# Designs tried in a protein design run: peptides against a protein of PDB entry 3WG5. Part 8

Target 1, 218 residues: chain A of PDB entry 3WG5
Amino acid sequence: LAKNIVYVAQIKGQITSYTYDQFDRYITIAEQDNAEAIIIELDTPGGRADAMMNIVQRIQQSKIPVIIYVYPPGASAASAGTYIALGSHLIAMAPGTSIGACRPILGYSQNGSIIEAPPKITNYFIAYIKSLAQESGRNATIAEEFITKDLSLTPEEALKYGVIEVVARDINELLKKSNGMKTKIPVNGRYVTLNFTNVEVRYLAPSFKDKLISYITD
Target 2, 218 residues: chain A of PDB entry 3WG5 as posed
Amino acid sequence: LAKNIVYVAQIKGQITSYTYDQFDRYITIAEQDNAEAIIIELDTPGGRADAMMNIVQRIQQSKIPVIIYVYPPGASAASAGTYIALGSHLIAMAPGTSIGACRPILGYSQNGSIIEAPPAITNYFIAYIKSLAQESGRNATIAEEFITKDLSLTPEEALKYGVIEVVARDINELLKKSNGMKTKIPVNGRYVTLNFTNVEVRYLAPSFKDKLISYITD

## One batch from the design tools (peptide; made by RFdiffusion4, then SolubleMPNN)

Design b1_p29_1_s3
Fold by OpenDDE base, seed 3:
Structure b1_p29_1_s3 (fold): chain B 218 residues (1-218), chain C 218 residues (1-218), chain A 29 residues (1-29)
Amino acid sequence: as target 1 above (218 residues)
Amino acid sequence: as target 1 above (218 residues)
Amino acid sequence: MRISRKAGRVEIPLYGYNNPRLEKILKPN
C-alpha cells in the first residue's frame, strides 16, 4: 500500500556525476518506502550533459513520481536543470525562480569566453529537449527556444506557456496545488494521479558527503 | 511576542560571499530577538552574481521583514544591489541615491574593459530579475530595462515607476512612512503589515571582520 | 562634483556548462 508519505530533498549546485548519485539515493529511499512522491528542490546553474542525461534516465525509471521543484525563491533550473525538469513527472517553480538557458557549450576558454558548440551538437540537444517536452506533453517550441534563443522564463511565463505545471511558494502550497494532477510522464508505464491528501512530509537531509561537496562547489 | 524593536545594520561595498555572511548574521540576530524588522542600509556598486543570489534567498527565508534602505545620500544599490533590493520585503531610498544598472558581465579584462556576458547569461538574469519584480509586485518592465538598457533611476523615479516603496531622508522618516505598509513579499508565507509605532531602534555594529573586509575592499 | 560611482555590474561566476557526451558525437568518424 502506498504510504501517504511525500519525501522532500534538496539538490543544489552544478550537475555532475555526484549530482546523479544524489538523485539516485534520494529516489531510491523514496521508492523503498513506497512514497506517494518525492519532491526534489532543485537549484542549479547547470552542468555536465552526460550527468544530466543519466539523471533524466534515473527519473524516468523511478517507481514513484519525481517532482522537480525549483526552490527556494531565487533558485534556478538553468541549462541542465531545465532538461532534468522536462524529464520529470511534474515541474513546479517558486516565485522568484527561473528556468531555461539551455544552449549547449563546449566550455570556457582561458579568458572566460564561452566556447560555442558546433551545429551538430546544438542540433542534437534541440532534438533531445524537444523529445523530453513532447513526451511530457510540455511546450516543445519553447523547449527548442531554450536552446536557439537561450530563452529563460519566469514561473508565470513557464506556466503560461505550458512548460511547467505549478507555481507554488512552498511545499504546502505545492502539495495543495498538485493534488489530483496526473504525472506528465508515466510511472511504471502508467500516468499517476497524485494524491497529497493527508500526507506526511519527510525531509531527507543531505548526507555528509552531500554537505562536503556542496561546501566545496559553492 | 514580537518586540517593538527595529534593527538597523549597514552593508557597504562589493557583493561577495562575505557580504552574504553579513546579511546572514544581521538577519539572524534580528530573527532571534523577534524584531519587528531589520533595516539594511545598503551602499553597493554590485558584485558577484552567486553571492547576490544567495543573499536574495537568505532575505526571502527571513523570519522577519527585511527592508533594504539605500542610504546614506550618495549611496547606490547598483547591479547586484538592485537584485537584492527587489528580493526584499521593502525598498527605501534616501534622496541622492540610485538604483539599477543591472546588465550582467563576465568580468573585467586586464585592461579594465568589461567582458560582456553572452546572451544566454543576459537572458537568464532578465528572467531572474523579472521574477523578483513580479513576486514583489514591483515594475517588471523597469526591472528588465535595468538590464537591457542599463537603466539607473533616482529615488523619485523609482518610486514613481513602482520599483520601490519609500523615499526617506533618514531612519526616522523611513519608519514613519513605512508604518502600516504591507511587505512586498511574504514573511513565513504571509504578507506582514509593518508596525513601527513605539519601536526601539537598535543599531548593529559591524563586527571586527566586517570592518577589516570593508577596509580591504575599499 | 558628481562622484560618478562606476556602476558595478553583476559578475557572473563561470558556470561550467560542459557537454562531454556531445564531444563524442562530433568526432568525425
Scores: peptide ipSAE 0.028, ipTM 0.252, DockQ to the pose 0.172; fails the geometry check
Fold by OpenDDE base, seed 1:
Structure b1_p29_1_s3 (fold): chain B 218 residues (1-218), chain C 218 residues (1-218), chain A 29 residues (1-29)
Amino acid sequence: as target 1 above (218 residues)
Amino acid sequence: as target 1 above (218 residues)
Amino acid sequence: MRISRKAGRVEIPLYGYNNPRLEKILKPN
């Protein structure tokens, strides 16, 4: 019986316009092959708001389910990563990872200190993150607190509070636990029931350019 | 003194993937010329949800303010048009226009009757439209009612309830009334104060393709 | 890069149907 394909790709580092290109490329490949889903292993400290919003939109425009998986242990979906996760069809986290800390900043000063965003910008992102949570049926109160309290959560807490859907230690456990779940947002206008009973996992390698950028940003 | 440029373009008809291309083209031209803003004269009965979401995102990614102007009298920002407006930097309406009626549908039956969307889809769009309203500091309760009650509003009502920012009979009045207003959402991460004290208005013509598509969809 | 957002498979039309209230607003005559 022809196995349904699940793609797995890694995105690591700062969220930039280049990261958008990575998401777009990976999702496009999986779409072309009519994959059951793509899992993005995400490890990010955050990044640019514009790139983040573009990534969220690209995920939401996907013809296939996009699962954000905060992985491996020690990884985070910090700041922009949280928004991306909240905009996705399913969120999973590995034990020992974190999510949250979403307070917007204008940047860093020359001394490395944070330049705080004006209240108007903060309020914009509060509304935005709450919308992502509400649209996905996730905890909008916690989403707001990711900003207002600069809250960070463990996987277990995030699951408990209805921020994420799965805690899984590896891809196999993720597939097992998410099997039969419905996407938290529509895929092409429909909530999709994930079918991971008979799947082949295919890993996408980063492009040479991806490797180069990662090398520069590390 | 070099006049700041304001572009004006028209988008009429159903919201489709082609309409996205129109928005993208028009905004891109205005961005390239570093216009103070672009005004989109919008007249739509609605259209595709995916195209609508793409248009909203394109507006939000604009390097310049995008003003939606429901024009001329008799025009509407119905359904998808309302979402687009709510996602924009400023909404204006001419007298005798309307906004609202945002209930999602699956389509039309062979007899022309509406096929209602499942509750899950309706709830998704409720969350989405509320998010657009909240992000833009507009009335989220009314935004929800555009769906749940299939509400439609006059320009005067929409202004009164904080759904739109300006009622204007023509472009000149729009520029006059919106002068000094701040955008309802950020432009490149900043709320912009509109400066229409010394502006040149430039109209963008539809492409040949735009004309052809309009001819087919009329 | 022109994000050629390929059209999704599922069309969820968002159309303003004949709403009597809308008709009254649009056809005030």
Scores: peptide ipSAE 0.043, ipTM 0.213, DockQ to the pose 0.118; fails the geometry check
Fold by OpenDDE base, seed 4:
Structure b1_p29_1_s3 (fold): chain B 218 residues (1-218), chain C 218 residues (1-218), chain A 29 residues (1-29)
Amino acid sequence: as target 1 above (218 residues)
Amino acid sequence: as target 1 above (218 residues)
Amino acid sequence: MRISRKAGRVEIPLYGYNNPRLEKILKPN
């Protein structure tokens, strides 16, 4: 019997339009091969709201489960990364990673201080992030506090508070722990039970373009 | 009698945190020399909302008048550039330039389509741009339509509708036409009458950093 | 020297519509 396939891809750096292209490419490949799921190893300090929202939409439109895995140790799903995670079918984190810090900012002043977003903008993103949390059955209060308190969580805290579903040290542990879990949001209108029994793991390499962009954004 | 100094600097490309640094540097130099004004030759397709708001604030905090000059022919003050212009003490445009197209977007989808900003975000920027127009005594209805209709204007239209104050082919004509005009917003709490009689024009060169950033963002 | 990872932020871009330059940047190569 043909082994179920799980794709693994890495997305690192700022969330931009190029990041969307990466998500789209990776998910499309996995969809075409009827993968059981795709795992996105995510390490991001955040980025653009537009790209973030597009990525969330692309994930939600996926024909297969998309698992966001904050990896490796030292990685973060900060700001936009948190939204993306909350919009995904399952969130995992490696030990030593973080999630949160979602306060929208307009940018940095000359002195390096943060330019705060106007309340209307902040409130919009509060509503948005809460919606993502609610839709996925995750902690909407904490999601709000990612903005209002600029909260960041460890994997253990995030798991405890119901922000994420899995703490895993590596892909193998992730597959093991997430096996039999239901997706937190629908896939093609249905909640899917993940089957990671006897799977083949396929790694998707970044394109040359992906590498170049990562180099520019780092 | 020491000639009044007018500084001229160029800002080209996307509005980013680096663009803020450019504005700050240029304005600071002009302030230190007690210039009559600084003219910023602006050519931008837009950029980041945060950087834009910081730039507007920096202009408003200027100890000297800041004139935004959409230049050269073919240049634009698009999106964020329009906000910056509306936040300035005087707006000029060269023939063959444009201003407007201010609809906030979240970004671009995979197919290159625009990801629309949510109504709450759009409404925030409508309120913001209208405020800038109102505070400067410029056309707030057109400012709103820069967003709601994604309106772009020629220099002649912008002048006609009271969005800008001057159409000028070059710096000399700009100085001539703007001589004796009052700033559209206060300088240090007072509306200033521009005196461009017998002025020395000093051009500020981009720093090496400015050149590098422009190269990266182009 | 740990380059202080810029704090996570959500940036809201303001780009003009029908801007060829932006389209070129944003279009998948």
Scores: peptide ipSAE 0.040, ipTM 0.414, DockQ to the pose 0.444; fails the geometry check
Fold by OpenDDE base, seed 2:
Structure b1_p29_1_s3 (fold): chain B 218 residues (1-218), chain C 218 residues (1-218), chain A 29 residues (1-29)
Amino acid sequence: as target 1 above (218 residues)
Amino acid sequence: as target 1 above (218 residues)
Amino acid sequence: MRISRKAGRVEIPLYGYNNPRLEKILKPN
């Protein structure tokens, strides 16, 4: 019986233009191989707004389901990572991970203090994050509070509040729990039911370039 | 006769946190040596808002005059570079350079199109750039138009409109023309008259780190 | 070669509050 292929890739660190390249490459590989889905193991403290928005768009344009999996335990989908997750076809979190803290900033001052974004910027991102939540049938109120209250949630809270779809300890449990779920956003205009029966898992390694950039940005 | 020391350093490329480090390092060296001024040869297409704001603040906190010199011919102080220039003690441009195009963006889409900033963000930066112009006694109307009209100016136009103070072909002409000028913003709370008589020019080289980062960001 | 001079625009970063990794990169060794 032909096995359904699921790709797994890791994206760790700050969200930058390079992170976009990683998402693009990984999703493209999975698309070319007509994978059932790709799971992105995400661990990020945040990053750039432009890169984040481009990544969200790339996910939305994916020909296959993109599952954002906050993994391993101790990882986070913070700030930009939350937006990316909210823009994806399915969100999973491992126990001991976190999501949220999405208030935009202009940057850090010399003393390490946050340069606050003007209210107008904050309002834009409130509207944006709410739209992502609404489009995906997730909790738009909590999405807003990720900004307005700088709220962060545990996996259990995020699941309870309808921010995420799955709490799973590992890829195997994720595949098991998400099997038969519908994507929270459409793939090519249609909501897809995930089929993870008889699955072949393929792990994508970072390219040499990916490793080099990760090394430089670490 | 003790020569007045003027440092010259080059900052080229995108405005990032690393660019801040370069500004900080260069200005600190010049401060420690009680230089008459430091001239930063600037060539930038723009960059990050946070880095830009931090650089402006660093210039404003300088214990010595910081002259932004758009150099060599063909260089620009575009976008973030314009803000930096407007925040400096004196702006000079070489013939064949440009300044302006300051409209903020959220980034670039996958197709390379600009993601427009919401009006609220644009308005914030309008207020900010106007404040820089006003504080430095420069043309606040043109500063606004750098955003609202995405205006770019030649050195001759910028001088004519009161955006910059000097048009100079090289460092020697810059020193000659700016000799006796007052800084456009205060140094330690006082406007300083530049003294470039009997000047010793010292060129600061990029650190190894500076060279490496420039190589990676190119 | 049209050096597509990416017209450098002022970019707004969206960082989480605790980015200790960024601090490490920026610390002068």
Scores: peptide ipSAE 0.038, ipTM 0.263, DockQ to the pose 0.470; fails the geometry check

Design b1_p29_1_s4
Fold by OpenDDE base, seed 4:
Structure b1_p29_1_s4 (fold): chain B 218 residues (1-218), chain C 218 residues (1-218), chain A 29 residues (1-29)
Amino acid sequence: as target 1 above (218 residues)
Amino acid sequence: as target 1 above (218 residues)
Amino acid sequence: MRISRKPGRVEIPLYGYNNPALRKILLPN
C-alpha cells in the first residue's frame, strides 16, 4: 500500500551525470518508502544530453510517480530540463518560471559563441522530444518548436498548450491541484491516479555530495 | 582462442556519458571478436568525473586488454583522461603528447575562472587516482601529484616515472613495443601477456552517433 | 545493462581548462 507520503527534493543547476545520481537517489528513497509520489523541484538552465536521457529513463523506470515542479519563481526547466519534464509523470510550474529552449548545441566556442549542432543531431532530438511528448499525451508540436524555434513558454502558456499539467505557487497548491490527476505516463505499466489526501510531506535534503555538487553547479 | 586481431578506435574530446558509450561499444565489439586487444587512441582535455569512473570500471571489466594510446602527436590524456589511462591495461603515448593535470574542479565561473573543489573532493580523487596507480603497478606518487601539483608529463617523463609503459610514434610501433608485455591490471582475473605477432589491425569507425558526439565535443 | 553507478560519487566536472560552455551540450545516446 502506498503510504500517504510525498517526498520533495530539489535539483538545481546543470544537468550532469551527478544530476542523474541525485534523481536516482531521491527516487530510490521514495520507492523504498512506497511514497505516493516524489516531487522534484527543478531549476536548470540545461546540461548534458546523455545525462538527460539517463534521467528520463530513470524516471520512466520509477516505481512511483515522479513530478517535476519547476520551482521556485525565477526557476527554469530550460533545455535538458524540458526533456526531463516531458519524460516525467506530471509537470508543474510555479508562476514566474519557464520551460523550453531545447535546441541542441555542440557547445561553446572559445569566444563563448554557440557551436550549432548539425541537422542530423537536431533532427534526432526533435524526434526524441516529440516522442516524449507523445508518450505523455502532451503537445508534440510545441515540443518540436522548443527546438525548431527555440521556444520558451510561461507556465500559463505551457498549460494552455498542453505541455504541463499544473500551475502552482507552492507545494501545497501543487498537491491540491494534482490530487486526483492521472500520471501522464505509466508507473509500473499503469497510469496512476495521484492521491494527495492527508499526505505527509517529507523533504529530502541533498546529501553532502549533493550539496557539494549543487554548490559546484551554482 | 584469442584471434590475432587488434582493434583500434578513436575517442576524442570531452569525457562524458557518451564517451562511456563509445568505450562500451568499442570494447564490446572487440570482446565479441575475441580480439587480442583494443587500442583506444585517446585525445581528451578532460571531462566529467562520473563518466570517467564509469569508463574506468568498464575497462576493468573488459574481457580483453584495453590499451590507452594518447595519440596523435599534440593529443593529451588530460584530467579525466589520465584517470582512464591509469585504469587501463596498458598506457602508450605518442611523442608530443601529454598526460596529467588531474586537479578536480567544480566548474567555471561566469568569468571563466575555475571554481575550486573543496578539500574533501580533492582528497577523494587523490585517493582514487592513487588506487588506480597502485592497482596497475604505476607510480602512485606521481599520480597524486597530477592533482596536488597539477603535474603534466611528457611521454618520456611518464615512462621514466613509471606512469606509462610505451612511447610509440604509431600503431605499428606500439604493437611492436608492447608485444610480450603483461597487462598492468588483470583481464578476467589474470594478467595477460600481449601477443601482437602477425596481428590484423581493425579500425573501428565511430558510429554515426560517435561522429556526432565527437563533433559536438570538439 | 547500464552499469549501476555506485551510489554517492560526486560528479565533479573534470573539465580541462578550455571550454566551460560545454556544460549545456545535450548529447544523444
Scores: peptide ipSAE 0.023, ipTM 0.238, DockQ to the pose 0.121; fails the geometry check
Fold by OpenDDE base, seed 2:
Parts: structure tokens; C-alpha cells; sequence
Structure b1_p29_1_s4 (fold): chain B 218 residues (1-218), chain C 218 residues (1-218), chain A 29 residues (1-29)
């Protein structure tokens, strides 16, 4: 019997292999308890492409809906964060947040200038991000423009253009607005109608390791 | 008597000599059991050209249909993976996957920059990939552009352009959609009509060695 | 036409974008 539990966890900082471990841990806990969903409060400037792709796969393989919530105000799902969001079952954003800027780069030069990725890599990620958008029924044209134009959107714009599903100020509003929505991708092969009626919200704290790594990568 | 068995195996990671061993092992098992087909769930960023060419040859020499399935969502048949797919009896892709980006390179410099292959090598692989596409009745123009433009496609685009045959969310949908299709290349000198009516799906697990090598190459 | 001539063992990595080098590809803000 579903416990009518919704988990909430926070992921903040650069997307790395450690971030993957955080996603994996949080989702696994929620799966084990047969939660109705897990909400990941996401604030990331981006990170590693490989870690991002693994995170997307982990979300796609989740036994429960994974909701990416760009939170708090001032947060971003930038670059890698956008891919992760587009790969999830539902995207929400708080007012004052942003999403986009997905062009891959090889890194930064010593002077802080961007080292551009070769066209091969850029084209790969264009196809990848479009595929994520198409799979989820989100705006694939805008998804492409997140790369080709380094586009960044406000929550209102992202909602308007069909990139995200919900704008919400807090978890309570998110639950209220997303109640009755179908997941944008399947959960265990089926689209799930979210039922957040009379749910218990359970917060997952970062592990000590999670905290330490965030300090090192910051 | 054909056992109405379809094997499913996963190949993930870089294409190397060890990946060849995986293909060889999986196909051999399926051949020995006179399977209707083997489906290889493929997720690869690419790898070695020599290993790729050997894998293509191994597939082409298979006694049973080899279906390359780019899976799960978020996976890619990138670079070497595209060649492998184009050399196979049928290509399927899951939503959220990609195919393409086939330009050969010599490697990466210390700064992560691509070391370009000489024109002679590039031209060789253009001819090679076009040949694979032509032999399979797939879009040879797009196959060339996978190299010349480093093109990458979504499943929907790949289907539309005649690069692949099926878009499917899972193995069940793949079997359903591919039932009655002819192989795109011969099996033992003949084009085979796939019969996936009332089949047993049998999953092949990676060997311990397969797992270990994936860890080392990751 | 099957191009039979294997060019010599030049280790040409046909790496797509999940290359170890992609481990270095940043999707930064």
C-alpha cells in the first residue's frame, strides 16, 4: 500500500559523481518506502556531462515519480541542471529562479574564458536534450535553443513555452498545483497521475559526506 | 525447430576489444539456442574503430538476426555505436536516446581538444559508413552526414530519415513493432521476416569479466 | 561495396560524447 509519503531532498552545487550518489541515495530511500513521489530541490550552476547523463538515467529508472523543483528563489537549474530537469517526471520552479544555458564547453582557460566544445559534442547534446524534451512532451525547440542560443528562462517563460509544468512558491503550493497531474514520462512503464491528497511530507537530510563534498566543490 | 526465444543483452560503455568479446559471447549463445533474434541494448559513447569494425563483422556473420536497441532513455549509440547499429539487422531506439556523431578522431589532447584524423582516414570511414547504410537500405546521405557534419539525431528524426526502423519505449513495444519486419541485411544469405509472436524473452547477464571491464573503462 | 581494406591498426577513437574526455566536458552556467 502506498504510504502517501512525499520525500523532499535538496541537491545544491556542481553536478558531479557525488551528486549522482546523492540522487541515487535519495531516490532509493523513497523507492524503498513506496513514496508517492520524491521532490528534489535543485540549485545547480551545472557540472559534468557524464554525471548529468547518469543522473538522468537514474531518474528515468526510478520506481516512483521524481519531481525536480528549482528552489529556493535565486536558485538555478543551469546547464546540467536543465538536462536533469528535462529528464524528470515533473518540473517545477519557484519564482526568482532560472533554467537553461545548456551549451557544453570543454572548460575554462586560465583567464576565465570558455573553451568551446567542438561541434561534434555540441550537436550530440542538441540531439540529447531534444530527445529528453520530446520524450517528456516538453518544448523541444526551446530545449535546442538552451544550447544554440544559450537561452535562459524565467519560471513564467518556461511555463509559458511548455518547458516546465509548475510554478510554485513553496512545497505546499507545489503539491497543490501538481496534484492530479500526470507524469511527463513513464514510471515503471506507465504514466502516473500524481496524488498528493493528504500526504506526509518527509525531508531527507544530506549525509555528512554530501555536505563535505559540497564544501570541496564550492 | 526455432525455440521462439528472443535473447536480450546489454552492452554499455566504450567500444573496445572487450566489447567485441561481449558481442561475440552474446550472439554465440543466441545462435546456439537457435533464437529468433537477439536484442542488444546498446549505450555507448563510442570507442575504438578497430573493435567497432570487428563487431560489425561479427554481427554480419550472425546466424540469427541481431537487433541493436539504443536503450535506456538517455543512452546513445554515439560514434562507433552508430556504425554498429548501421551494420545490424534492425535498429531500434528508445525515446530520449541519440544516434550519430561518427567523425573519426585520433584522440584528445591534454587540454581535451580533439586531435583530428587525417583526411585519408575520414574519407575511409565516410565510404565505410555509406556502405553500411546502402547495404541495409538505410539513409546513406544521413550516414555520411554523421561524419561530415557530426550530425546527431533523435529517435524520431532517425526514424523519419530512414536511419532506423523502430522507436520503442521498452522491449515489449520493440517486439510488437518489429514483428513482421524484414531484416535490413541478410541472415545466412536471406532476408528474414521477424516473428515475435508468442516468444520467450531471455535476458543474458553480463559476465563477471564484462562487469569488471566496464568498471575499468568507466 | 564492402570496403575490405582495413586501414592499419591506427587506434582511431570513435568516441561519441560520453568519452572519458566528456568527463571533462562541463555543462556550466
Amino acid sequence: as target 1 above (218 residues)
Amino acid sequence: as target 1 above (218 residues)
Amino acid sequence: MRISRKPGRVEIPLYGYNNPALRKILLPN
Scores: peptide ipSAE 0.023, ipTM 0.290, DockQ to the pose 0.088; fails the geometry check
Fold by OpenDDE base, seed 5:
Structure b1_p29_1_s4 (fold): chain B 218 residues (1-218), chain C 218 residues (1-218), chain A 29 residues (1-29)
Amino acid sequence: as target 1 above (218 residues)
Amino acid sequence: as target 1 above (218 residues)
Amino acid sequence: MRISRKPGRVEIPLYGYNNPALRKILLPN
């Protein structure tokens, strides 16, 4: 029986226009091979809102399921990462990771203090993040609190509150636990039941450009 | 039976004088072909008030129904986009999109902070947005709050509050749901009942100029 | 109703992807 392919790729660092390019490239490769899914191992502290929204859009336009996996232990899907996760077909977290802290800011002052976003912008992102949660059948109240309370959650809390779908220690456990789950948002207009019963895992390496930009942004 | 034509075009990015040109071009093409309607897939963060007002006027002068569709998921009809939507014959939103946040500003300071508009300008736009809502039979109270509270809504909220007419996942669902609906404002002085029973969907591509400007503004 | 264009560049906040405001919205680490 021909093995279904599951791609695994890593995205680490700040969410930027380059991160969009990474998502686009990885998803495109997986789409071209008609993969069962792509798992993006995500570790991000956050980044640009524009890039984040573009990434969400790209994920939602994917021809295959995109699983955001907050990995490895110690990683975070902070801020922009949370939005990306909520925009995805399935969210998984490894133990020792975090999700949340989504309050938008205008930046940092010279002294390192946060420059607050005006209420207008904050309210925009509240609506946006709630919409992502609602569309995916996830906890919209908690999604709002990721902003209004700058809430951060453990994997166990996030699972409990219906923010994420899976807690998994590694890719193998993720595949096992997510096998038979339906995507939380449609793929090409249809909710897909994941089939990980006989899969080949293929790792996508970052391009040289990916490595260079990661180095510059770190 | 000759299929009625429905045009679909995309407008993405900041609302500028160029965006007006896009609207004008797209609507003109659809008018020339006596299309049943044109659907504008809108994804905008906002932009210039002058351009916005011109776009609204162009839509209201259309010889055919203009449907604003906040699409794809993750898109917004923010600020100027909301005014444009409220000025249109029908508003639809995809899941995961947003509408609202319409308070006018004078711009951004060097530090990125918002420069507030004087009360006179704010009040002008309150009156304007309320007028758009009232003319279209939409919720004028919420329209005001898009400014006064900088309110942003999910598709479901916007539908519930009578701001929009349709929530749809894609063009096909939009056509299905909006079939038989009356336009919220007149077309050539008459409210039109949309007929999407046997339609051909034609996509209008952005011009080279459209792509270039989009690239520069991104 | 021709609303008379009052003089003044009113920028309606760009809340979308290319909103300079959104570009400046750093989702903080």
Scores: peptide ipSAE 0.028, ipTM 0.256, DockQ to the pose 0.076; fails the geometry check
Fold by OpenDDE base, seed 1:
Structure b1_p29_1_s4 (fold): chain B 218 residues (1-218), chain C 218 residues (1-218), chain A 29 residues (1-29)
Amino acid sequence: as target 1 above (218 residues)
Amino acid sequence: as target 1 above (218 residues)
Amino acid sequence: MRISRKPGRVEIPLYGYNNPALRKILLPN
């Protein structure tokens, strides 16, 4: 029996325009192969809001389910990562990971201090994150508190509060637990029930560009 | 009865050379007034390793106890913040804060990806963080795992594992719980027992420079 | 062993400061 394909790719680091390119590439590959889903192993401390919004949009435009998996243990979906997760079809977290801390800032000073965003910007992102939560049937109150209280959650807390859908130690457990779940947002206008009963896992590697940029910035 | 003075100051944002100047200024003020201690409310996502090491050294050269307090809820002593905490006379955390994620990096790529540090640098910081933990009688194994596993801990976990000394909701609870505790590292060559029975709390404000840098970088 | 040479370029960030991407609104951890 031909196995359904599930792609797995890693995105690590700051959210930038390049991170958008990574998401776009990975999702495109999975779309081309009519995968059952793509799992993005996400480990991010956050990054640019514009890039984040573009990534969320790209996820929501996906022809296949995009699962955000905060992985490995020690990883975070912090700040921009939380928005990305909330914009996705399913969120999973490994034990020992975190999600939250979503307060926008204008950047950092020459002295490295945080430049606070004006209330107008903060309020914009409150509305935005609440919208993502509401659209996905996730806890919009907690989503707001990710900003207003700089709240961070454990996987267990996030699950308990209805922020995420799955806690899983690894890809196999994720596939097992998410099997039969319905996507939290539509895929091409329809909510999809995930079928991970007979799947082949394919790992996507970073491009040479991804490696080179890592090297040039080394 | 003349109250013992306890200073409280906030350090928020990235660890930079400017953050060193903040620590130096705050500690110097507290030293000049022969304070019982200074509490630094720390909220940092990390920063420069060189600045961090200088800060640790400045703390260890303090004539008075320097207490690192991860505060408020939602704050972190992440990365460089963990090193700073481990280099201090006492660590406290508020509920809903975190500590850990100490892996060194060379920086970020143009694309915002993390540039990994070479093994030599990673191993250096493993040795360094373990040394800080050992010198302070804190859990050196966990300190290593802050790097090798990018481990992050809750206050309760950090307390349980012997990484920190106090979990406290606010300054008053911190003072109450830390009263009678011995500093984890020497103060001027001697371990000091904290006396917070009759204390006056004095808050230090950021300098005009601190505000201006925040503004110029706005 | 006091490793004397401060690796001035080494960062221990959750957030990278030197990235040009930091010029706009950031949602950093």
Scores: peptide ipSAE 0.027, ipTM 0.222, DockQ to the pose 0.086; fails the geometry check

